Peptides against a protein of PDB entry 8OXM. Designs and how they scored, part 75

Target 1, 371 residues: chain A of PDB entry 8OXM
Amino acid sequence: FKAEFRLAGGVNLPKIIDCVGSDGKERRQLVKGRDDLRQDAVMQQVFQMCNTLLQRNTETRKRKLTICTYKVVPLSQRSGVLEWCTGTVPIGEFLVNNEDGAHKRYRPNDFSAFQCQKKMMEVQKKSFEEKYEVFMDVCQNFQPVFRYFCMEKFLDPAIWFEKRLAYTRSVATSSIVGYILGLGDRHVQNILINEQSAELVHIDLGVAFEQGKILPTPETVPFRLTRDIVDGMGITGVEGVFRRCCEKTMEVMRNSQETLLTIVEVLLYDPLFDWTMNPLKALYLQQRPEDETELHPTLNADDQECKRNLSDIDQSFNKVAERVLMRLQEKLKGVEEGTVLSVGGQVNLLIQQAIDPKNLSRLFPGWKAWV

## One batch from the design tools (peptide; made by RFdiffusion4, then SolubleMPNN)

Design b1_p12_8_s2 (from b1_p12_8, 9 letters changed)
Fold by OpenDDE base, seed 2:
Structure b1_p12_8_s2 (fold): chain B 371 residues (1-371), chain A 12 residues (1-12)
Amino acid sequence: as target 1 above (371 residues)
Amino acid sequence: SKIEAILAELES
């Protein structure tokens, strides 16, 4: 370990530590001191399993459909070491950084990221209609720029095209697997992009199994497919490569129903894997300052473990676990809103739900649905 | 873990 550490941004002030491995290689490690990294570690194992399923299928293997994974070493319930994804940047940092963000560089006459956020915060407690109108105004005055990521990083046209395809495949694979697992909290700081591969790395995997739907502001989209995410795919948008990669990923997931159900069942009943949403976690997720720079003093809420009767907790837990398994089984059968859909029909519905400005306008402002 | 066992069975 080097004696020097850097603070990463964010509410938890994670420490970046440079480590020399036994192989003599320098590796950056992120030390989180407040988050339970066990959830991330478990979800990385699930992603590895999904990658194994995707590699076994000829159609998904030929398309190189994978979810990018990272190494997690949990040290305690509140501490762990993440292998920092070298050469990755949060998509939010690239898009909406206050100094040099792509929106400011390419669209200097649009609303600032701060103006967009402020407008959406002002209507946060308003009707869905008022939220929708303001969201549409924000979107009209904040046009997508994420296409410029690949254009800035990859000057050779053939490399640029290949990297745009890699990005599109990564979005498709992570979107469908994320939907199957009910992955939430997909804000612009929880999605990294690799500056060399153009592939996405999803971090902070603590909201899974649709627990984002029980947040004070419920999540209304199956995955992040916002205007900038789509713009990064280039002129084809959600059509062609993205749609086909979603369909092929969904086909593998549906054909792996028994395996996925068995694994998720083991996880849901693992006493070491806390997947349930608690009120403190819910409050924390939707009170995060959107700008990493504002050191709001996190009130140390003493974890008063309310000793509820063990029996009532266990019965409530089992009923939630059963509902999660039933909903997972429905997704893997293509059951959406009581209707059995084909793979193409299900993928189409999910894409429409994810891009619907009515759904996007209802998200918590900190999710930055206009980005 | 139980997951690692299932993964190992899947990889076999």
Scores: peptide ipSAE 0.020, ipTM 0.634, DockQ to the pose 0.021; fails the geometry check
Fold by OpenDDE base, seed 3:
Structure b1_p12_8_s2 (fold): chain B 371 residues (1-371), chain A 12 residues (1-12)
Amino acid sequence: as target 1 above (371 residues)
Amino acid sequence: SKIEAILAELES
């Protein structure tokens, strides 16, 4: 280990440490403290397996459909080492950095990211109709700019075109795999983009198996397909390459139903894999600035009285696990809202749900659905 | 792990 470390930023102040391996190679590592990285490690193994399934299929292999993975080494329940995603940037940092973000650079007369957030926070407790109206006003005055990412990074037109295709394929693969696994909390800081490959890296996998739907503000979209995500695909948007890559990914997932169910079943019943949403995690994910004052850590809630009958907790857990498996089986059969859909029909429904401004307007303001 | 066994069966 080198004696020097860098801060990566963020609330938990993760440390970037340079390590020299026994092979003499320097490797950057992100040391997260206070986070349970076991869920991330397990989900990376599931992604690796989805990649194996995608590489076996000739049509997905030819399209180079992969979900980007990173190494996670859990050290404890509250510490671990992540392989630092060198040459990646959070899409939120590129788009909505307050000083030099792409929105401010390319659209200086639009609303600031702060003004958009403020407007959506003001209506957070209001009706869905009022949220929709304010969301549409925000969207009108905050136009997408993510097309400029590839234009800034790739000056050669042939390279630019190839990288835009790589981006579109990465969004498609990660969206469908993420939907099948029920990945939530896909805010703009949990999605990185590789500055060399234009591929997405999904981080912080702590909301899985549709546990985002039981948050105080439920998640209403199957994956992140916001206006900037679509703008990065170029003039065709969600049509053509994106749709075809989603369909081919979904086809492989549906044809691998038995394998995916068997693995998710093993994971759901692993006593070391805490995938369930708890009230403290829900509060942390959707903390309001106004609620900072009343979170006195009453550290002294006696650990003793939560001897709630282990039997009733276990029965409740088993019922939730069974429901997750049943819903996964439905997705892999193409069952949506009680109807069996073709691969094309299912992918179309998911795209429409993900781009619907009514669904987007209902999301927690911290998710930044207007970006 | 059981996952590693399933992955090994998938890699074979």
Scores: peptide ipSAE 0.016, ipTM 0.610, DockQ to the pose 0.020; fails the geometry check
Fold by OpenDDE base, seed 1:
Structure b1_p12_8_s2 (fold): chain B 371 residues (1-371), chain A 12 residues (1-12)
Amino acid sequence: as target 1 above (371 residues)
Amino acid sequence: SKIEAILAELES
């Protein structure tokens, strides 16, 4: 390890440490000091399984459908080493950086990212109608620019086309796998894009198994398919390549039902895997950036009272785990709102839900559904 | 882990 570290920024001030391997190669490592990396590590194992299933199927293999994974080494309940995704940038950094973000560069007369966030925060406690109207005003004055990522990074037209295709396939695979695993919407800082491959890397997997639906502001989309995410696909948007890749991914997932259920069952009952949403985690995930200063909850809550209700906690946990497994089984059968759908019907419903401005307008403003 | 065992059975 080098004695020097850099801060990556963000709330937890993760440290980037350069490490020289026994092979003489320098590797960047992200050391998180306050996050439980066990959930990320477990979800990477599930992604590896999904990748194995996708590689076995000829149609998904030919399409190179893969969810990008990274190495996670949990060191403790609150510390671990992540392989820093070298050559990646958060899509939020590319899109809405205050200094040089693509929205500011390509759309200088549009609303700023701050103005958009302010407008949506002002209506956060308002009706769904008022949220929708303000969201539509924000969207009209904040036009998508993510097409420019591939155009800036890949100057050769043939390379540009292949990278846009790789991006579209990566979004499709991660969207369907993310839906099956109940990852929900993803904050724009928790989606990295590889500057060489144009593939997405999902980080900070602290919300899984539809636990985003039990947040104070519940998630209303199956995955992130916002206007900028769609704009990165180019002129066809969600049609053609994206839709076909979603359908082929969903086909493999549905045909692998038994395997997926067995693995998720093992995970849900792993005492080392805390996937449940707790009130403190829920507050943290939907906290305002301005309110971060005061709430250091001194977790000096006395260990003593937790012992008595273990039976009721276990019964509540088991009932939540059973509901997660039942919902996973429904998804893998194509059961949506009590109706059995074909793969094409299910994928179509999910795409429509994800792009619906009524659903997007209801998301927590901190998740920036207009980006 | 049990997951690694299932993954290994799937990769076999």
Scores: peptide ipSAE 0.023, ipTM 0.655, DockQ to the pose 0.021; fails the geometry check
Fold by OpenDDE base, seed 4:
Structure b1_p12_8_s2 (fold): chain B 371 residues (1-371), chain A 12 residues (1-12)
Amino acid sequence: as target 1 above (371 residues)
Amino acid sequence: SKIEAILAELES
């Protein structure tokens, strides 16, 4: 290891450390010191499995449908080493950084990212109707710009077209697999884009199995398909390549039902894999800037032996795990709202749910559904 | 892990 480290951005101040491998090659590592990387590691293994299923199918293999994975080595419950995704940028950093984000560069007369966030925070406790109206005003005055990512990075028109297709396929694959695994909406800082491949890398996989639906502000979308995510696909948006890649991915997932259920069952009952939502995790994911002042670190872990009977906790856990498995089985059968849908019908419903401004307006404002 | 075993069976 080199003695020098760089700070990556973010609340947890992850450290980028250069290490020399036994092969003499220098590799960048991201060291997180306050995150449970076990969930990320497990989800990367599930993504690798999904990739294996996608590579076995001729239609998904021909389309090169894959989820980008990264190496995770959990060192403890609160620390681990990530493969630093060299040559990636958070989509949120490209779009809405404080200095020169693409929105500010290409749309200087639009609302600032701060103005958008402020407007949506002001209505956070308001009716769904008021949230929708303000969200529509924000969207009107904050027009998508993510098309410019590929245009800036890929100057050759043939390369640009290929990379836009790679991006669209990456969004489709990650959206459908993310829906199956119940990853929900993804914060714009937790989606990296590779500056060379235009593929997405999903990081910080702390919400899975629809646990985002039990947050204080529940998730209302099956995956992130916001206006900028769609804008990156170019003029066709969700139609054509994206839809077809979603359908082909969903076909593979539905045809792999038994395998997916067996693996998720093993995961849900693994005592080392804490997938359940807890109040502290929920608070961390949906912290309000106003509430930061009172969380003094005096969570003294007073060992108040709340002797909740182990039996009642285990029964509650088992019922949640069974419900997750039942819902996964429904998804893999195409059961939506008690109706069995075709692959095309199910994918269409999911796309419509993900792009619906009414659903987007109800999301937690911290996740920036207008981006 | 059990997952690695299932992955290995899927890669075989």
Scores: peptide ipSAE 0.018, ipTM 0.619, DockQ to the pose 0.022

Design b1_p12_8_s3 (from b1_p12_8, 8 letters changed)
Fold by OpenDDE base, seed 1:
Structure b1_p12_8_s3 (fold): chain B 371 residues (1-371), chain A 12 residues (1-12)
Amino acid sequence: as target 1 above (371 residues)
Amino acid sequence: SKIKAIIEELLA
């Protein structure tokens, strides 16, 4: 390790360190303190398994469908080392950075990101109708710009096209895998884009197994497919490549049901893996106004819940785990709202749910569903 | 391990 470190910013002040490996290569690492990286590490292992399944299938292999992974080494319940995702930028930083964000650069007469957030926060406790109306006003005055990411980074038209295709495939794979694992909506700072590959890297995996649905403001989308996410795909949007890649990913997931269930079962009952949503974590995820620069630490509160009998806690945990496994099995069977759907029908339903402005308008305003 | 100790020292 080099003796010097840099701060990455954020509440927990993660330290960027440079390390020389036994191979003589320098590698940058992020050292997080006051954060439990076990959930991230577990989810990376699940993603690696999903990638193995995707590589075994000819149709997904030909399409190069993968979910991007990074190395995580948890060191304690409150510390670990992450691979620094060099050459990545948060999509939120690219889109809505107050100084040089793409919305400000390309749409200077639109609402600012702050104005959009303020308008949506003002209606947060209002009816669904009022939320929808304000969301539509925000959307009308905050037009998508994420198409410009690939245009700025890839000046050659052939490279630009291939990178836009790589982006679209990455969104499709991560959306379907994320849905199966119940990752829900992803904060714009927790989605990194690689400036060379145009592939997405999902970080801070502190919400999994549909635990976003039990937040004070429940998630209403299966994955993030907001207007800017769609705009990055180009003129076809969710049609063509994205839809086909979702369908092919879903086919592989459904055909791998037994393997996925077995692995998730082992993880859900791992006493070292706390995936359950605690009240303090829920409050943390939905009370902080996002300073756009802050990686939200997963506050795994070691708060000793009151002395409820160990038996009642264990029974409650087991019932939640069983419910998660049942819901995972339903997803892998194509059971949506009590109806068995084809892969195409299921993928279509998920896309429609994810892009529905009624669902988007109900999301927590912090998560910037208009971006 | 030595790495854990270095990281704990860096996080202190």
Scores: peptide ipSAE 0.016, ipTM 0.444, DockQ to the pose 0.035
Fold by OpenDDE base, seed 5:
Structure b1_p12_8_s3 (fold): chain B 371 residues (1-371), chain A 12 residues (1-12)
Amino acid sequence: as target 1 above (371 residues)
Amino acid sequence: SKIKAIIEELLA
């Protein structure tokens, strides 16, 4: 270990440490305190399993469909080491950085990121109709710019095209895998983009198994497919490559139903894996101050073990676990809203749900659905 | 063991 560390920002002030491995290679690591990295570690293992399934299928292997993973070493309930995703930037940092974000650079006459957030916060407690109207006004005056990421990073046209394709494939794979696993809290700071590969890295996996739907402001989209996410795909948007990669990913997931159910069942009943949403975590996730690259601290709930009778906790937990497994089974059968859909029908429904301005307008303002 | 102690010291 080097004697020096850097701060990565955020309330927890995570420390970036440089370590020399036994191989003589320097490796940057992020040391988080006051954060439970166990959920991230478990979800990374599930993503690795999904990648194994995707590599076994010829069509997904040929398309190089993978969800990007990083190494997580949980050390305690309040500390761990993350492999620092070197050469990645949060999509929020690129898009809506207060100083030099791509929106400010390419669209200087649009609303600022702050103005957009303020407008959406002012209507947060209003009707769905008022939220929708203000969201549409925000969207009209905040036009997508994420196409410029690949244009800035990849000057060669052939490389640019291949990287935009890699981005589109990464969005498709992570969107479908994330939907199957019920991955939530996909705000713009929890999605990194690799500056060399144009692939996405999903971080902070603390909202899984649709627990985002039980937040005080429930999540209304299956994955992040906002206007900037789509703009990064270029002229074809959600059509062509993205749709086909979603369909091929969904086909592999549906054909792997037994394996996925077995894995998730083991995880849901693991007494060491707390995946359930608690009220303090819910408050924390939706009381975020605007500007911090908060790699979110789990608030130290003082274990005031409210001695809920162990029996009532276990029965409540088991019912939630059973519901999660049932919903996972439905997704893997293509059951949406009581109807059995084809892979193409299911993927189409999910895309429509994810891009619907009515769904996007209902999200928590900190999710930045206009980005 | 040693890595955990170093990390706990770095997080203190």
Scores: peptide ipSAE 0.014, ipTM 0.438, DockQ to the pose 0.037
Fold by OpenDDE base, seed 4:
Structure b1_p12_8_s3 (fold): chain B 371 residues (1-371), chain A 12 residues (1-12)
Amino acid sequence: as target 1 above (371 residues)
Amino acid sequence: SKIKAIIEELLA
């Protein structure tokens, strides 16, 4: 290891370290503290299995459908090493997080990201109707710009076209795999884009198996397919390449039902894999910027041994695991809202749910559904 | 072991 480290920024102050391997190659690594990387590591393994299924199928292999993975080495319950995704940028950073974000550069007369967030936070406790109206006003005054990512990074028209297709395929694969695994909506900082491949890398996989639906503000979309995500696909949007890649991915997932169920069953019952949503995790994921000041976690772990009967916890856990498996089986059968759908029908429903402004307006404002 | 110790020291 080199003696020097860099901060990657963010609340948990992850440290970027350079290490020299036994092969003499330098490798950049991200060291996270105060973060449980076990879920990330498990989800990366599931993604690798999904990739294996996608590579076995001729149609998905020809389309190069893959979910991008990164190396995760959990070291403790609160620490680990990640592969630093060199040459990636968070979509949120490119779009809105920097002073020179693409929205500010290309749409200087639109609402600022702060104005959009403020407007949506003001209605957070309001009716769904009021949320929808304000969301539509925000969307009208905050127009998509993510098309410019590929235009900035890929100046050659043939390369640009190829990379836009790679992006669209990556979104399709990650959306369908993410739906099957119940990843839900993804915060714009937790989606990286590779500046060379235009493929997405999903990081911080702390919500899986539809646990986002039990958050204080429940998720209302099957995956992130916001206006900027769609804009990156170019003029065809969700039609053509995206839809076909979703359908081909869903075909492989549905045809691999037994394998996927068996794998997820093993994971759900693994005592080392805590996938359940807890109140502290839920609070962390949906913290308000205003509430950050008072929650000094005085983790006075007062060992109040609340002897919750191990039996009642185990029965409650088993019922949640069974429900997750049942819902996974339904998804893999194409059962949506009690109706069996074709692959095309199921994919269409999921796309419509993901792009519906009524669903997007109900999301937690911190996740920036207008981006 | 050594990597863990370096990381614990980096995270301290």
Scores: peptide ipSAE 0.017, ipTM 0.471, DockQ to the pose 0.037
Fold by OpenDDE base, seed 2:
Structure b1_p12_8_s3 (fold): chain B 371 residues (1-371), chain A 12 residues (1-12)
Amino acid sequence: as target 1 above (371 residues)
Amino acid sequence: SKIKAIIEELLA
C-alpha cells in the first residue's frame, strides 16, 4: 500500500488507496469505513451468475448481454474494499455537476439542476397530483442531454454507433436483471458509466428484493429508465435494440427460473446476508443531502441492538422471505398485477411503468427522476 | 466464499 490516500468525496468519505500487487501492477482500491459491503458482495455474485446464464444462451451471447461487475472484499459489517472502477464516472456527475454538467453546457437556458431539485422538494409532502404537475413543469424546462456522452467520448461515427449500442444493451440487461432481483435505490450517483465501453456499472446494491417499496417514500418504478437514460440510446429510444435486449434477457431469466429461485432462497436464508430494510437504513437512504459535498456529521448507528425476541423475529423474517420468493416466482412466470403475460407483454408493461411520469413524480426527490 | 461455492455447484 502507498502511504498516501485520496478522498473520493461523499457522506462516507471513502478512501482511494493505491496498492502494488505481487505482480508489480498498481491497483486503485476504494476503502469504505461506514458501509456494509456484504450486500454488494452477494449481489455481485448473483450478477456473475446471471452473466453465466446470459453467456450460455446463444441469443444473449451473440448480443453480448452482460451486467458489469466489480470486485468487493467485505472486511467487517462496517468496512470493506472495492475495486476502483477505473475509467467510470457517475451518470449524475456527467449530467448534473454544478460546474460543468452536460445539462448546464448544452441547455444553459433550462432550469438548473438545483432549481429542479428545489421545485420537487417543495412539493415532496404535497398530493400526487401536485407532484405530477410540478414534475411535468420541471421536465418541460429540463430537457435530456445524455446523447452527448457518446458524442463527446467517441468522435469516430462507427465507434460512436458501436458504443451507443453497447450502452443500450447494458441498460437493457441491467434493467431486467435488476427488476428480477428487485434492485432499488437507482439514483444518478449509484449508476456509473464506463468512459471507454459506454457500459453501466451499478453500485451500492443494498436495496434488493423490492425493499425499496417499503421505504417512507416507496419506489414506484421497476428500474431507472428516465429521460436522460433513454436519450443516451439515441433516436430510437426504448424501441428496437433496447426492447429486444430486454425481451431476450427476460426470456433467459424466465427459462432459468429453478436456478434463480434456488440461489435466491439460499441467499434469503443466509444469516450473513441482511437484505431486510431497517428503519435506520430507510432514514439514511431518504435523508441523504443530495449534494454529497457537505460534511454532515454521520450519526453513529452504534447502539440499537434491539434484543427483539428471537422467536418472533424468525417467524416475521421467514414470512418476509417467503413473500420475496413468491414475488420472484411471479416475475419469472410473467405474473404482473395478477395477469400472466408473455415475455413481450411483461417487458412492455415494465417499460411503461418505468417511463410513466406519474410513477416518476412520486419518487423521493433525491432519486432525481427528471434526470 | 460459501455463496460462490453454492452458485458454482448449482451452475455445474
Scores: peptide ipSAE 0.010, ipTM 0.527, DockQ to the pose 0.023

